Peptides against a protein of PDB entry 6A30. Designs and how they scored, part 38

Target 1, 150 residues: chain A of PDB entry 6A30
Amino acid sequence: AQDADNVLQPIMDLLDSNLTLFAKICEKTVLKRVLKELWKLVMNTMERTIVLPPLTDQTMIGTLLRKHGKGLEKGRVKLPSHSDGTQMIFNAAKELGQLSKLKDHMVREEAKSLTPKQCAVVELALDTIKQYFHAGGVGLKKTFLEKSPD

## One batch from the design tools (peptide; aimed at target 1 D16 L19 T20 Y132)

Design b2_p25_3_s3 (made by RFdiffusion4, then SolubleMPNN; from b2_p25_3, 14 letters changed)
Fold by OpenDDE base, seed 2:
Structure b2_p25_3_s3 (fold): chain B 150 residues (1-150), chain A 25 residues (1-25)
Amino acid sequence: as target 1 above (150 residues)
Amino acid sequence: SKEEEVRKKMLEAREKKKEEYLKKQ
């Protein structure tokens, strides 16, 4: 269970930071699209975390998160003009896209069967993330979340 | 705003799961 939290916390912190940004910048329709893309990203990241040895992923996720976090600290949050908000979304998407390129460099080691403990961690993580994205019904629909390959 | 509500509910979902986890430990 602590292992699940250790895996989830970096992801959730990233999501919280992004949601804070998106809630300030995005209109309802854009927010929904962003949430869908974030969901895909999280699912892809989890899939990789499952396929890759656990130790390298925490460091990589942490490094990626730190690299992404450094970009947010410096600027006095001038309310981004509509153009700046779009650019921030684009930059966030680009950074997320770099996570997709990391997919290509992460050599799929042969899917070692997850240990029962790892499976339990992943299941808990997935459930938590699904609930997070569902947000009591105001976020993504359950049907959309369930279509993601487990 | 609706966006802030979504964010708030997402954060609440996270905290609830943390609380559930702590109760199981």
Scores: peptide ipSAE 0.079, ipTM 0.602, DockQ to the pose 0.355
OpenDDE base, seeds 1, 3, 4, 5: peptide ipSAE 0.059, 0.065, 0.072, 0.070; ipTM 0.584, 0.589, 0.604, 0.595

Design b2_p25_3_s4 (made by RFdiffusion4, then SolubleMPNN; from b2_p25_3, 11 letters changed)
Fold by OpenDDE base, seed 5:
Structure b2_p25_3_s4 (fold): chain B 150 residues (1-150), chain A 25 residues (1-25)
Amino acid sequence: as target 1 above (150 residues)
Amino acid sequence: SKEEEIREKMQKAIQEKKEEYLKKL
């Protein structure tokens, strides 16, 4: 339990922070695109966290997520004017893009076969994230979430 | 708002999975 929560909690905190912002400023179609990019980012981040040695990666994800999440100061989200909304989307997309670029710098060390325990943690984490992104049917479609290569 | 509904459903889904997981331990 604790291991899955340790992996999920930083990801969920990032997602909640970003989704709250995007949900306020984006139309439904834009929000779905943002959710898809966030999903890819989360999947890529999880893949790295699980494939890389357990101790160093929680700190890296936490640092990455914190570095990107700290840009969301808890400031009273004034409803951005239309111009401010576009800039916030751009900034958030840029932040997401920077998280994706971290993929290229992490040397694919040989995917050591996950231990059965690690597999169980990953499966639980994936199921939780899939449910989060599906959001009771108002978020991403199950078919999209299932087609994301594990 | 639709945004609030999405957020609430996302948070609910997370909470339900966390509770399910804690019950299996």
Scores: peptide ipSAE 0.050, ipTM 0.593, DockQ to the pose 0.480
OpenDDE base, seeds 1, 2, 3, 4: peptide ipSAE 0.040, 0.044, 0.036, 0.045; ipTM 0.574, 0.581, 0.577, 0.589

Design b2_p25_4 (made by RFdiffusion4)
Pose (drawn by RFdiffusion4):
Structure b2_p25_4 (pose): chain A 105 residues (1-54, 100-150), chain P 25 residues (1-25)
Amino acid sequence: AQDADNVLQPIMDLLDSNLTLFAKICEKTVLKRVLKELWKLVMNTMERTIVLPPSKLKDHMVREEAKSLTPKQCAVVELALDTIKQYFHAGGVGLKKTFLEKSPD
Amino acid sequence: STAEERIEKLAKELKEAEEEGEALL
């Protein structure tokens, strides 16, 4: 849990002062649109940074084996991910839980 | 955790801001 907090700390320091500034000055629809968009952005960047997928093999170029995360690492990642979701739900001001769950990103 | 506490604070501040109704955008 402490490790998951440390992982999310950088992105939370960035969004905090912001998400906060918005919903204060945005219409509901405007806020929802921005959050939906920032959501896609975070999920996509994570997909393409901490978990980029894994070369000519014999003759026909095959994808290499993925280097597995350690058990502790897997758990930190799952929790941190579940935490960002709750962060964007924001207890009922951010995105709905139903939207986040079915988010293709 | 620290992240849960920050999420709770953020949720409170956002709800309070919606009640103030000071939408500009």

Design b2_p25_4_s1 (made by RFdiffusion4, then SolubleMPNN; from b2_p25_4, 13 letters changed)
Fold by OpenDDE base, seed 5:
Structure b2_p25_4_s1 (fold): chain B 150 residues (1-150), chain A 25 residues (1-25)
Amino acid sequence: as target 1 above (150 residues)
Amino acid sequence: SSSQQRIEELTKKLKEAIKEGKVIF
């Protein structure tokens, strides 16, 4: 449970920082796109943090997420005029999309088989995140979440 | 867990934002 919490906290910080803003300002199609990109980012981050380094290095998830998220925080976006907001959302979604492409640049070191404990932590974390992204049926479809490469 | 409670809170906030028509799925 503590190990799962350690994995989830940085993800929750990312989701809190980004989704709260996007939920306030995004239209349906834009928000759906943002959620899909965030989902990809979360999956990539989990893959990198759990599969590549030992699960014990809690500092790396936060650092990876902060390194990628810092681009969005400093813009205390004074909500510019209606036209500027849409462009900013589009740019933010584009940036998130670019982060998902970073998957291709990480040399998959030999997939160290996750220990049963690591698998259990990943499963718990994935279930929790899937629950969030599904949002009681108003978010991403379960079929989309389940087809994501684990 | 603390994370589960936080997820529930964030889920609630997201659902509320959708209900307010700010987000349409």
Scores: peptide ipSAE 0.107, ipTM 0.669, DockQ to the pose 0.466
OpenDDE base, seeds 1, 2, 3, 4: peptide ipSAE 0.099, 0.095, 0.104, 0.103; ipTM 0.660, 0.659, 0.673, 0.667

Design b2_p25_4_s2 (made by RFdiffusion4, then SolubleMPNN; from b2_p25_4, 12 letters changed)
Fold by OpenDDE base, seed 3:
Structure b2_p25_4_s2 (fold): chain B 150 residues (1-150), chain A 25 residues (1-25)
Amino acid sequence: as target 1 above (150 residues)
Amino acid sequence: SKSQERIKKLTEELKEAIKKGEVIY
């Protein structure tokens, strides 16, 4: 349970920091696209965090998330003008793209078969995150979440 | 667990945000 919490905490912090803003500024169609990209990012991050030695990934994820979280001061989210919202989405997409590039620099250590404990942590984390992204039926479709190649 | 409760809360917040977004558009 503690290991699952350690994996989920950085992900929840990322989701808490970004999704509330995206839900406010994005149209429904754009929001769905953003959610799909976030889903891919989260799945890739989880895979690496569980497969790679936990110390380096938590520090990297925490550092990446902390570097991006410092820019959101608690200030009154003035609804950005239509131009500001587009730029924020673009910046967020760019940041997500940089996180994706981190994939190429993290040396794929040879995919050692996950231990039964690691598998249990992955399954619990996946189920929990699927529930979040499904959001009681208003988020991503279950079929998309189950068929994701990630 | 603490993480599951936190995710449940975030899920409800996301649902409410989506509903509000549908009203605005």
Scores: peptide ipSAE 0.145, ipTM 0.675, DockQ to the pose 0.438
OpenDDE base, seeds 1, 2, 4, 5: peptide ipSAE 0.092, 0.102, 0.095, 0.092; ipTM 0.633, 0.639, 0.639, 0.637

Design b2_p25_4_s3 (made by RFdiffusion4, then SolubleMPNN; from b2_p25_4, 10 letters changed)
Fold by OpenDDE base, seed 4:
Structure b2_p25_4_s3 (fold): chain B 150 residues (1-150), chain A 25 residues (1-25)
Amino acid sequence: as target 1 above (150 residues)
Amino acid sequence: SKSEERIKKLTEELKKAQEEGKVTL
């Protein structure tokens, strides 16, 4: 459990910042779309991290997400005006689009076999992320999260 | 766990944000 938490902390730090902003500025349907794209990004990043680098590099998932998320300054998110909100969504969508392109640059190295412990940590991490994106029912539907290609 | 606490916090923040008037796109 603690190992899974440690792996997730950098991801959750990024997600918390972005989702808090998006929650404030986005209508429910837009927020859902943003959540879906973030979910896909996280799943793709995790899949690659599981297949390529050893899970011991807790920094890699966080670094991959941070490398593309560096544009979100820790600024006090004032409630944006209608015009500011649209621009923020556009910028966020652009950032997400750039993150999706990261998919093409991660060369598949030889799949290192995960130890049973690493597999258990990954499974727990995945379950925790699913719960995070479900957000007590105000986020993504469980059925959507479960259909995500493992 | 710390993750559970963060999930709870996010849940409350998202819930609050949904109850508040939002920018319609």
Scores: peptide ipSAE 0.299, ipTM 0.786, DockQ to the pose 0.672
OpenDDE base, seeds 1, 2, 3, 5: peptide ipSAE 0.268, 0.299, 0.295, 0.296; ipTM 0.773, 0.789, 0.779, 0.788

Design b2_p25_4_s4 (made by RFdiffusion4, then SolubleMPNN; from b2_p25_4, 12 letters changed)
Fold by OpenDDE base, seed 4:
Structure b2_p25_4_s4 (fold): chain B 150 residues (1-150), chain A 25 residues (1-25)
Amino acid sequence: as target 1 above (150 residues)
Amino acid sequence: SKSQERIKKLTEELKKAREEGKVIY
């Protein structure tokens, strides 16, 4: 569990403030779209990290996301005014667009072999991320989360 | 765990949004 938390920490640092903001300022359909894109991005990054040679420490998944998300706010944001919210959405969308390009920058090399322990950590991390995006039923549907984004 | 606490926090934030009619479920 601790290892999974360590792996997830950088990812959640990236996501938490932004998702909180999006929850406050986005309408239902926009929020759904944002959540789906973030889910796909995270899953894509994890998939590639698993198959690629180690790039950094055990938190490399979060590091990869952070590298492409440098412009994202890392602190909790107060509820903005309507006008401010619109601008923030546009900025966030732009930043998310940059994150989506991560897929294009990753070239698969030799497959990484995982130990049983590493597999267990990844599995736990995936389950935790699913719970995170499901958010007690107010986020993404379980059926969507169980599907591969690719 | 720390992750579970963060999940709980996000859940509460999204629940608030739900009450405002902003989220999926």
Scores: peptide ipSAE 0.275, ipTM 0.788, DockQ to the pose 0.407
OpenDDE base, seeds 1, 2, 3, 5: peptide ipSAE 0.231, 0.271, 0.248, 0.267; ipTM 0.760, 0.784, 0.772, 0.783; seeds 2, 3 fail the geometry check

Design b2_p25_5 (made by RFdiffusion4)
Pose (drawn by RFdiffusion4):
Structure b2_p25_5 (pose): chain A 105 residues (1-54, 100-150), chain P 25 residues (1-25)
Amino acid sequence: AQDADNVLQPIMDLLDSNLTLFAKICEKTVLKRVLKELWKLVMNTMERTIVLPPSKLKDHMVREEAKSLTPKQCAVVELALDTIKQYFHAGGVGLKKTFLEKSPD
Amino acid sequence: EAEELEEKFLKPAEEHLEEAKEEAE
C-alpha cells in the first residue's frame, strides 16, 4: 500500500490542485467532459509507458516474451490502478463508477 | 469550497489504500 502511494504521488501532485480548481468553477457537464478526457489521457499514457508490449526469430519476426513483473510489483500496480479509479470517481463528484468500469481505455 | 472538493478527490483514494493495508495485516 505504501509503495502504491509512492507510485501515484507524482500524478496526484499534478492533478490535485487542478481537479480541485475545476469542479469549483466548471458546470457539471464541463467538469465531467474534462475528467472523462483526463481519464483517457492517464490510462493511455500508462498503457504506453509502464507496460509497453515486448525481433527476427528464425525467419519471420515474432514478438518477444514479456518480462513478467515480480509478485510485489504486480500487486502494487493493481492497487495503484484501483486507486486512480477511486480518485476519478471522487466519491460522487467525478466520473460515475459505472463509466470508469466500462471504460474501454 | 476548494477544501471540500480537495477532500472529496483525495479521501476515497486514501481510504482505499487504508482498507488494502488493513486486509494485508

Design b2_p25_5_s1 (made by RFdiffusion4, then SolubleMPNN; from b2_p25_5, 12 letters changed)
Fold by OpenDDE base, seed 4:
Structure b2_p25_5_s1 (fold): chain B 150 residues (1-150), chain A 25 residues (1-25)
Amino acid sequence: as target 1 above (150 residues)
Amino acid sequence: ELEELRKKFTDPYKKFLEEQKKKAE
């Protein structure tokens, strides 16, 4: 549905932009780790947008950055430039935090449960996002993507 | 090749768009 594309388009554009950057600077193993963190960030952002509509963009960004920014630091990621690479990932996380704007496309009314139509849109969007991160097998494993909290 | 890698990531979304167009027709 057109509604699903309205959700996906901003996400895909943002992810594509960041992927290009990360693919240039990261080896395959590091790239996979980055993808895992981006996946978590996207999922958490979507979840919060759906479950907690009253949250502001700043609140979501701040919460997600605190959760995932620390996660990136904890990972034994041999980045060629620890400082620059980490900062770029934080910047990407900040940009992904703007996915709160998906609220306008996914949920029209605050504090209400998703309608069946909205659920279908979310499911379709999630499926496409999973496929993006899997990337025909060069990205994340399907088993990892399926274990993510829905 | 970086472009080939990028294509693998973007292909699913392209397919999605194509499928939506076909359904709308």
Scores: peptide ipSAE 0.370, ipTM 0.855, DockQ to the pose 0.433
OpenDDE base, seeds 1, 2, 3, 5: peptide ipSAE 0.130, 0.124, 0.356, 0.304; ipTM 0.656, 0.650, 0.848, 0.812

Design b2_p25_5_s2 (made by RFdiffusion4, then SolubleMPNN; from b2_p25_5, 14 letters changed)
Fold by OpenDDE base, seed 2:
Structure b2_p25_5_s2 (fold): chain B 150 residues (1-150), chain A 25 residues (1-25)
Amino acid sequence: as target 1 above (150 residues)
Amino acid sequence: ELEKLREAFTKPYKDYLAKAAAEAA
């Protein structure tokens, strides 16, 4: 449980901060789209952290943004302020790049394989993250989360 | 509305922490 929290806490802090921001600037439909993109970013980041050697945050973000660029744009909301929703999503993605540091907590060795304990930690973390995005039904549908790369 | 929304999203993690704390005690 403690090991899982080492993974979850930074993710939840980041997501909470960004959720507050997006909830203020997005209507319901757009917010759902943003959540879907955030979900994809989180999943991809975790996958890469587990499967690949340590990557630079910049490299990881660049790859994720390229892959999900169209999706990120769908979350764009025109704001009366100087800040654009697209830029905010971009910033959120950049912050998610910091999840690469999770490897220090999840993988003890430079090896690509996870021990059974590490697998259990990842599973627990993923379950909690899924619940976060579902938010008791307010967020994303379970079917969507279950079919996503996790 | 925003606070309710935030609480809905953060509740699962809070529940997790509560369970973990209970198991560790």
Scores: peptide ipSAE 0.383, ipTM 0.856, DockQ to the pose 0.437
OpenDDE base, seeds 1, 3, 4, 5: peptide ipSAE 0.363, 0.369, 0.377, 0.347; ipTM 0.848, 0.850, 0.854, 0.839

Design b2_p25_5_s3 (made by RFdiffusion4, then SolubleMPNN; from b2_p25_5, 13 letters changed)
Fold by OpenDDE base, seed 5:
Structure b2_p25_5_s3 (fold): chain B 150 residues (1-150), chain A 25 residues (1-25)
Amino acid sequence: as target 1 above (150 residues)
Amino acid sequence: DLEELRKKFTEPYKKYLEEQKKKAE
């Protein structure tokens, strides 16, 4: 349980922060696209966190998520004028793009077989995250969420 | 409503946290 919380908390903090921003600036169709990119990012982050030795996991997620999250907090959400909304979407897309580039630089360490304990933590974390992204049907489709872990 | 949308996204995690608290008790 504690191990799952350690994985989930940083991810959920990031997701909540990003959702708040994107929900304010994005139309429904754009929001869905952003959610898909966030889902990919979360899956990649989880894969790396679980495959990496336990000691580096929290600090690396926290650092990766904080480096991107802190850039978002300093933006005093001035109510975007019509022109500011496009710029905020562009900035948010740029930040997401930077997160995706981080994927390219982190060498896919060979999928080391997860221990049974790690598998249980991943399954619990994935279920919670899938529910988050589905959001009672207003978020991503279940079929999309089920195809992503493969 | 943004708050309603946020609630729908965060509710699963809140439920998870509540369940974990109940198990620790």
Scores: peptide ipSAE 0.170, ipTM 0.711, DockQ to the pose 0.389
OpenDDE base, seeds 1, 2, 3, 4: peptide ipSAE 0.136, 0.021, 0.136, 0.136; ipTM 0.669, 0.512, 0.670, 0.661

Design b2_p25_5_s4 (made by RFdiffusion4, then SolubleMPNN; from b2_p25_5, 11 letters changed)
Fold by OpenDDE base, seed 5:
Structure b2_p25_5_s4 (fold): chain B 150 residues (1-150), chain A 25 residues (1-25)
Amino acid sequence: as target 1 above (150 residues)
Amino acid sequence: KLEELREAFLKPAQEYLKKAEEKAK
């Protein structure tokens, strides 16, 4: 349980920050696309975090999330003009791209078979994230979430 | 609308994290 929380908390914080921003500046169709990319990123990050030794991964995720999370101070984000919104989307996409590049630097350690404990943590984390992205039907379709590479 | 969307996304996650924290105590 504690290990699952340690993995989920940084991810949820990242998602909260990004989704709040995107919900403000994106049209519904663009938002759905962003959610799909975020979903892939989260799944890939979780897979790596669980497969790699716990110690190194928490630090890397935490560092990446902290580097990008500092910019969203709770300040009254004045609705940027449409031009400013596009730049914000671009910046957010760039940040997501940097998270994806971290994927390439993480040594493909051979997919060691997850221990039963790790499997249970992954399953619980996946269920929570699926519920989050589904958002009572206003988010991603359940069928899309289920077809994502588990 | 934004608040409704936020609540729809965050509520399940927050509830999970709260339960997990309670179990970790």
Scores: peptide ipSAE 0.029, ipTM 0.495, DockQ to the pose 0.358
OpenDDE base, seeds 1, 2, 3, 4: peptide ipSAE 0.019, 0.020, 0.020, 0.019; ipTM 0.467, 0.496, 0.480, 0.470

Design b2_p25_6 (made by RFdiffusion4)
Pose (drawn by RFdiffusion4):
Structure b2_p25_6 (pose): chain A 105 residues (1-54, 100-150), chain P 25 residues (1-25)
Amino acid sequence: AQDADNVLQPIMDLLDSNLTLFAKICEKTVLKRVLKELWKLVMNTMERTIVLPPSKLKDHMVREEAKSLTPKQCAVVELALDTIKQYFHAGGVGLKKTFLEKSPD
Amino acid sequence: AEEALKEWAESKGEELKEKIEEARE
C-alpha cells in the first residue's frame, strides 16, 4: 500500500491542484468531458510506458517473451490502478463507476 | 487485508471530493 502511494504520488501532485480547480469553475458536462478525456490520457500513457509489450526467431520474426513483474510488483500495480479509478470517481463528483469499469481504455 | 486495501483505495477518492467541496465553498 505504501509502495502504491509512492507510484501514484507524481501523477496526483500534477492533477490535484487541477481537478480541484476545475469542478469549481466548470459546468457538470464540461467537467465530465475533461475528466473523461484526462482519464483516457492517463490510461493510454500507462499502457505505453510501464507495460509496453515485448525479433527474428529462426526465420520469421516472433514476439519475445514478456519479462514478468515480481509478485510484489504485480500487487503494487493492481492497487495503484484500482486507486486511480477511485481517484477519478471522486466519491461521486468525477466519472461514474459504471463508466470507469466499462472504459475500453 | 483485502478489505483494508479497498478502504484505502476509496479514501483517495473521498479526499479529492473533500478538496473539491472546500474549493467550492

Design b2_p25_6_s1 (made by RFdiffusion4, then SolubleMPNN; from b2_p25_6, 12 letters changed)
Fold by OpenDDE base, seed 3:
Structure b2_p25_6_s1 (fold): chain B 150 residues (1-150), chain A 25 residues (1-25)
Amino acid sequence: as target 1 above (150 residues)
Amino acid sequence: SMAELQKHAESVGKELKEKILKAKE
């Protein structure tokens, strides 16, 4: 449970920040597409975080996610002007791109089979993530989440 | 805890729903 929390908390913090922004600035169809891409990213990140040795996972992902999460000032997010919204999307995309690059660095480790403990963590985390992306019915459909090959 | 994370996920989902509804108005 503690290991799952350590993996999920940085991801949830990132998602909370980005999804709030995307929900405000994106049209419904665009938002749905963004959510699908985020879902893929989260699944890939989670897989790598759990497969990688514990020493590299907490510090690099946590530090990368925390450093990028601090840039969203706690200030009353005034509805950004169209120009500000575009810049925020670019910044979010850049952050996601950095996560993708981190993914590429992590992929170099041989596809090791998950230990039973790692499988349990993945299973536990997956339900929470699915619930998050479903977002009370306004996010991704349950059928999509269940059938996702990621 | 996972239970707390689940509650948080539900809360975020509710908030997103409200924001989406407000944005459509």
Scores: peptide ipSAE 0.048, ipTM 0.580, DockQ to the pose 0.246
OpenDDE base, seeds 1, 2, 4, 5: peptide ipSAE 0.047, 0.046, 0.043, 0.043; ipTM 0.585, 0.581, 0.574, 0.582

Design b2_p25_6_s2 (made by RFdiffusion4, then SolubleMPNN; from b2_p25_6, 12 letters changed)
Fold by OpenDDE base, seed 4:
Structure b2_p25_6_s2 (fold): chain B 150 residues (1-150), chain A 25 residues (1-25)
Amino acid sequence: as target 1 above (150 residues)
Amino acid sequence: DEEELKKHQEEVGKKLKEKILEAKK
């Protein structure tokens, strides 16, 4: 459990920071779409973290997420006017897009098979992150989360 | 402990839920 928390904490911190703003500025349908894209990003990040050596890459992913997240922090969270909200969504989407493009540059190191312990940690982490995105029923549907390829 | 894990997962789920509900009020 602690290991899963350690893996998820940087991701959760980033998500919590960004989703506070997104929840405020996005209409429900848009928010769902944002959550879906974030889900894909998180899943991709986790997949890579699993395939890549655990310690160095968690810091790298955390750093990458933080580095891209820091670009968002400098904006004084004024409740963006409608125009500012759109720009924030665009910027966030652009940042997410850049994170997705980072997918292409991360050299597929040979996927080391996870040990049973590592698999258990990942499973726990996935369950936790699914609960986060489900958000007690106001987030993504369980069916969507469960069908998403790991 | 499964109960502790369940509780933790529930709390994690509440975080975003509260944010969404507060934002949509």
Scores: peptide ipSAE 0.367, ipTM 0.870, DockQ to the pose 0.535
OpenDDE base, seeds 1, 2, 3, 5: peptide ipSAE 0.327, 0.356, 0.339, 0.351; ipTM 0.856, 0.867, 0.862, 0.865

Design b2_p25_6_s3 (made by RFdiffusion4, then SolubleMPNN; from b2_p25_6, 10 letters changed)
Fold by OpenDDE base, seed 4:
Formats: structure tokens, sequence, C-alpha cells
Structure b2_p25_6_s3 (fold): chain B 150 residues (1-150), chain A 25 residues (1-25)
């Protein structure tokens, strides 16, 4: 559980920040699409974080998260004008793209079979993330989360 | 440990739900 929390917390912090932003600026249909892409990204990132030695990846994810967290200036949540919202989506997409690049730079170390411990952490992490993305029925559908190949 | 993580997940899910609901309003 603690290991799962340590892996999940950086991801959850990122998700909380980004989803809050997306929820404010996106229409429901757009938000769902963004959530689906974010889901894929999270699944891929989580898989790598759990499979790869925990120390280096937490720092990378944490560093990636910290670098992007600085752009949320404390300013008045003015609903970004349509232009600002687009720019924020673009920036968020760029951030997601950087996470994807992190995925690409994280050397596919040969998918070493997850140890039983790692499998347990993954299972627990997946359940948590599924609940998060479902968001009590407001987020992604359970059927999508359960059937996702990612 | 599983129960604690489930509680955390629920808490996060509820928070996200609230954020999304507020954004719709």
Amino acid sequence: as target 1 above (150 residues)
Amino acid sequence: MKEELEKHAESVGEELKKKIEKAKE
C-alpha cells in the first residue's frame, strides 16, 4: 500500500491539477476525450514507474510535475477567455506530450516480468486510478476503464 | 493497506467529482 501510494501520489497530483483545469475550460465531450487520453498516459506512466526502479522514476515524474506546476500562477481563476482556454489546453497537451516523451525516453527496458509484489502494487494502483477517473460517475465510464487495454 | 488506498481513491474521486460539477455550473 505505501509503495503504491508513493507511486500514485505524483500521478494523482498531476491529474488533480490538470483535471481541475480541464474541467473548467472544456465542454463535457471534450473533457471526456481529454480524460481518455490522460488515462492512456497515466496507465503507460504507471506501468513504467512500477517496472522501473522506483528511485529514478519518482524523481523524473516529480521533476516533470514540479516543472509544470510552476505555470499555474496563483492568479484569479478568471475563466480563461476562449483564447486563454485554448492556450491552456495547448499547454496541458504539451505537458502530456512531455509525459509521452518521458515514456519514449524511459528505455523500454525489456518488460521484465513484474514480481508478485510489483503486480500487487499495480493492481492496487489501477483500482485507485480507475476510481479517480470514474469520479463517482462524472468522469470516465467504468466500462471504458475496465475494458481499456492500457 | 488496501482499505486505506481504497479510501484514498474514493476521496480523490469525490474531490474530482466536485470539481467537475462545479465547472459545469
Scores: peptide ipSAE 0.024, ipTM 0.490, DockQ to the pose 0.510
OpenDDE base, seeds 1, 2, 3, 5: peptide ipSAE 0.019, 0.019, 0.020, 0.020; ipTM 0.489, 0.459, 0.475, 0.497

Design b2_p25_6_s4 (made by RFdiffusion4, then SolubleMPNN; from b2_p25_6, 10 letters changed)
Fold by OpenDDE base, seed 4:
Structure b2_p25_6_s4 (fold): chain B 150 residues (1-150), chain A 25 residues (1-25)
Amino acid sequence: as target 1 above (150 residues)
Amino acid sequence: SMKALKEHQESVGKKLKEKIEKAKE
């Protein structure tokens, strides 16, 4: 459990920071779309990180997400005026679009077989992330989260 | 324990929920 938390904490911190902004500026439907894209990004990042480097590098998932998320940190969340809200959504969408390109830059190295312990950690991590994105029912649907290739 | 794990997961789920709910108010 602690190992899973260590892997997830950097991801959760990044998500929490960005989702605060998105929750404030996005209508419910837009927010769900944003969450779906973030979910895909997280899943892709995890998949690649699990397949390529040893899970022992707990910092790698967080680093990969941070490397691509660094553009998001500097925004002091100014409460958008009505005119600023649309631009903020556009900018956020653009940033998310750039994050989706991460899929193309990660070279698939030979899948290293995970140890049973590593598999258990990943499974626990995935379950925790699913709970985060489900957000007690106000986030993504469980059915959507379960369709994502684990 | 399994209970502690579930409680932790529930806590994680509440974080985003609270943000979403606060944003809607």
Scores: peptide ipSAE 0.272, ipTM 0.831, DockQ to the pose 0.525
OpenDDE base, seeds 1, 2, 3, 5: peptide ipSAE 0.258, 0.256, 0.258, 0.266; ipTM 0.825, 0.824, 0.828, 0.829

Design b2_p25_7 (made by RFdiffusion4)
Pose (drawn by RFdiffusion4):
Structure b2_p25_7 (pose): chain A 105 residues (1-54, 100-150), chain P 25 residues (1-25)
Amino acid sequence: AQDADNVLQPIMDLLDSNLTLFAKICEKTVLKRVLKELWKLVMNTMERTIVLPPSKLKDHMVREEAKSLTPKQCAVVELALDTIKQYFHAGGVGLKKTFLEKSPD
Amino acid sequence: SLEEKLKEFEEKMKEAREEFEESEE
């Protein structure tokens, strides 16, 4: 849990002062649109940075084996990910839970 | 803790939203 906090700390320091500034000055729809968009952005960047997928093999270029995360690493990632979701839900001001769950991103 | 930080953030978001709705009224 402490490790997950440390992983999310950089992105939370960035969004905190912001998300906070918005919903204060945005209409509901405007806020929702921005959050939905920032959500897609965070999920996409995570997909393309911490978990980029894995070469000519014999003759026909095959994908290499993924280097598995350690058990502790897997757990930190799952928790941190579940935490960002709750962060964007924001207890009922951010995105709805139903939207986040069915988010294709 | 992480859970405390999330609760504090949720409170801030709710308060900031209430202030915006009051300003519209």

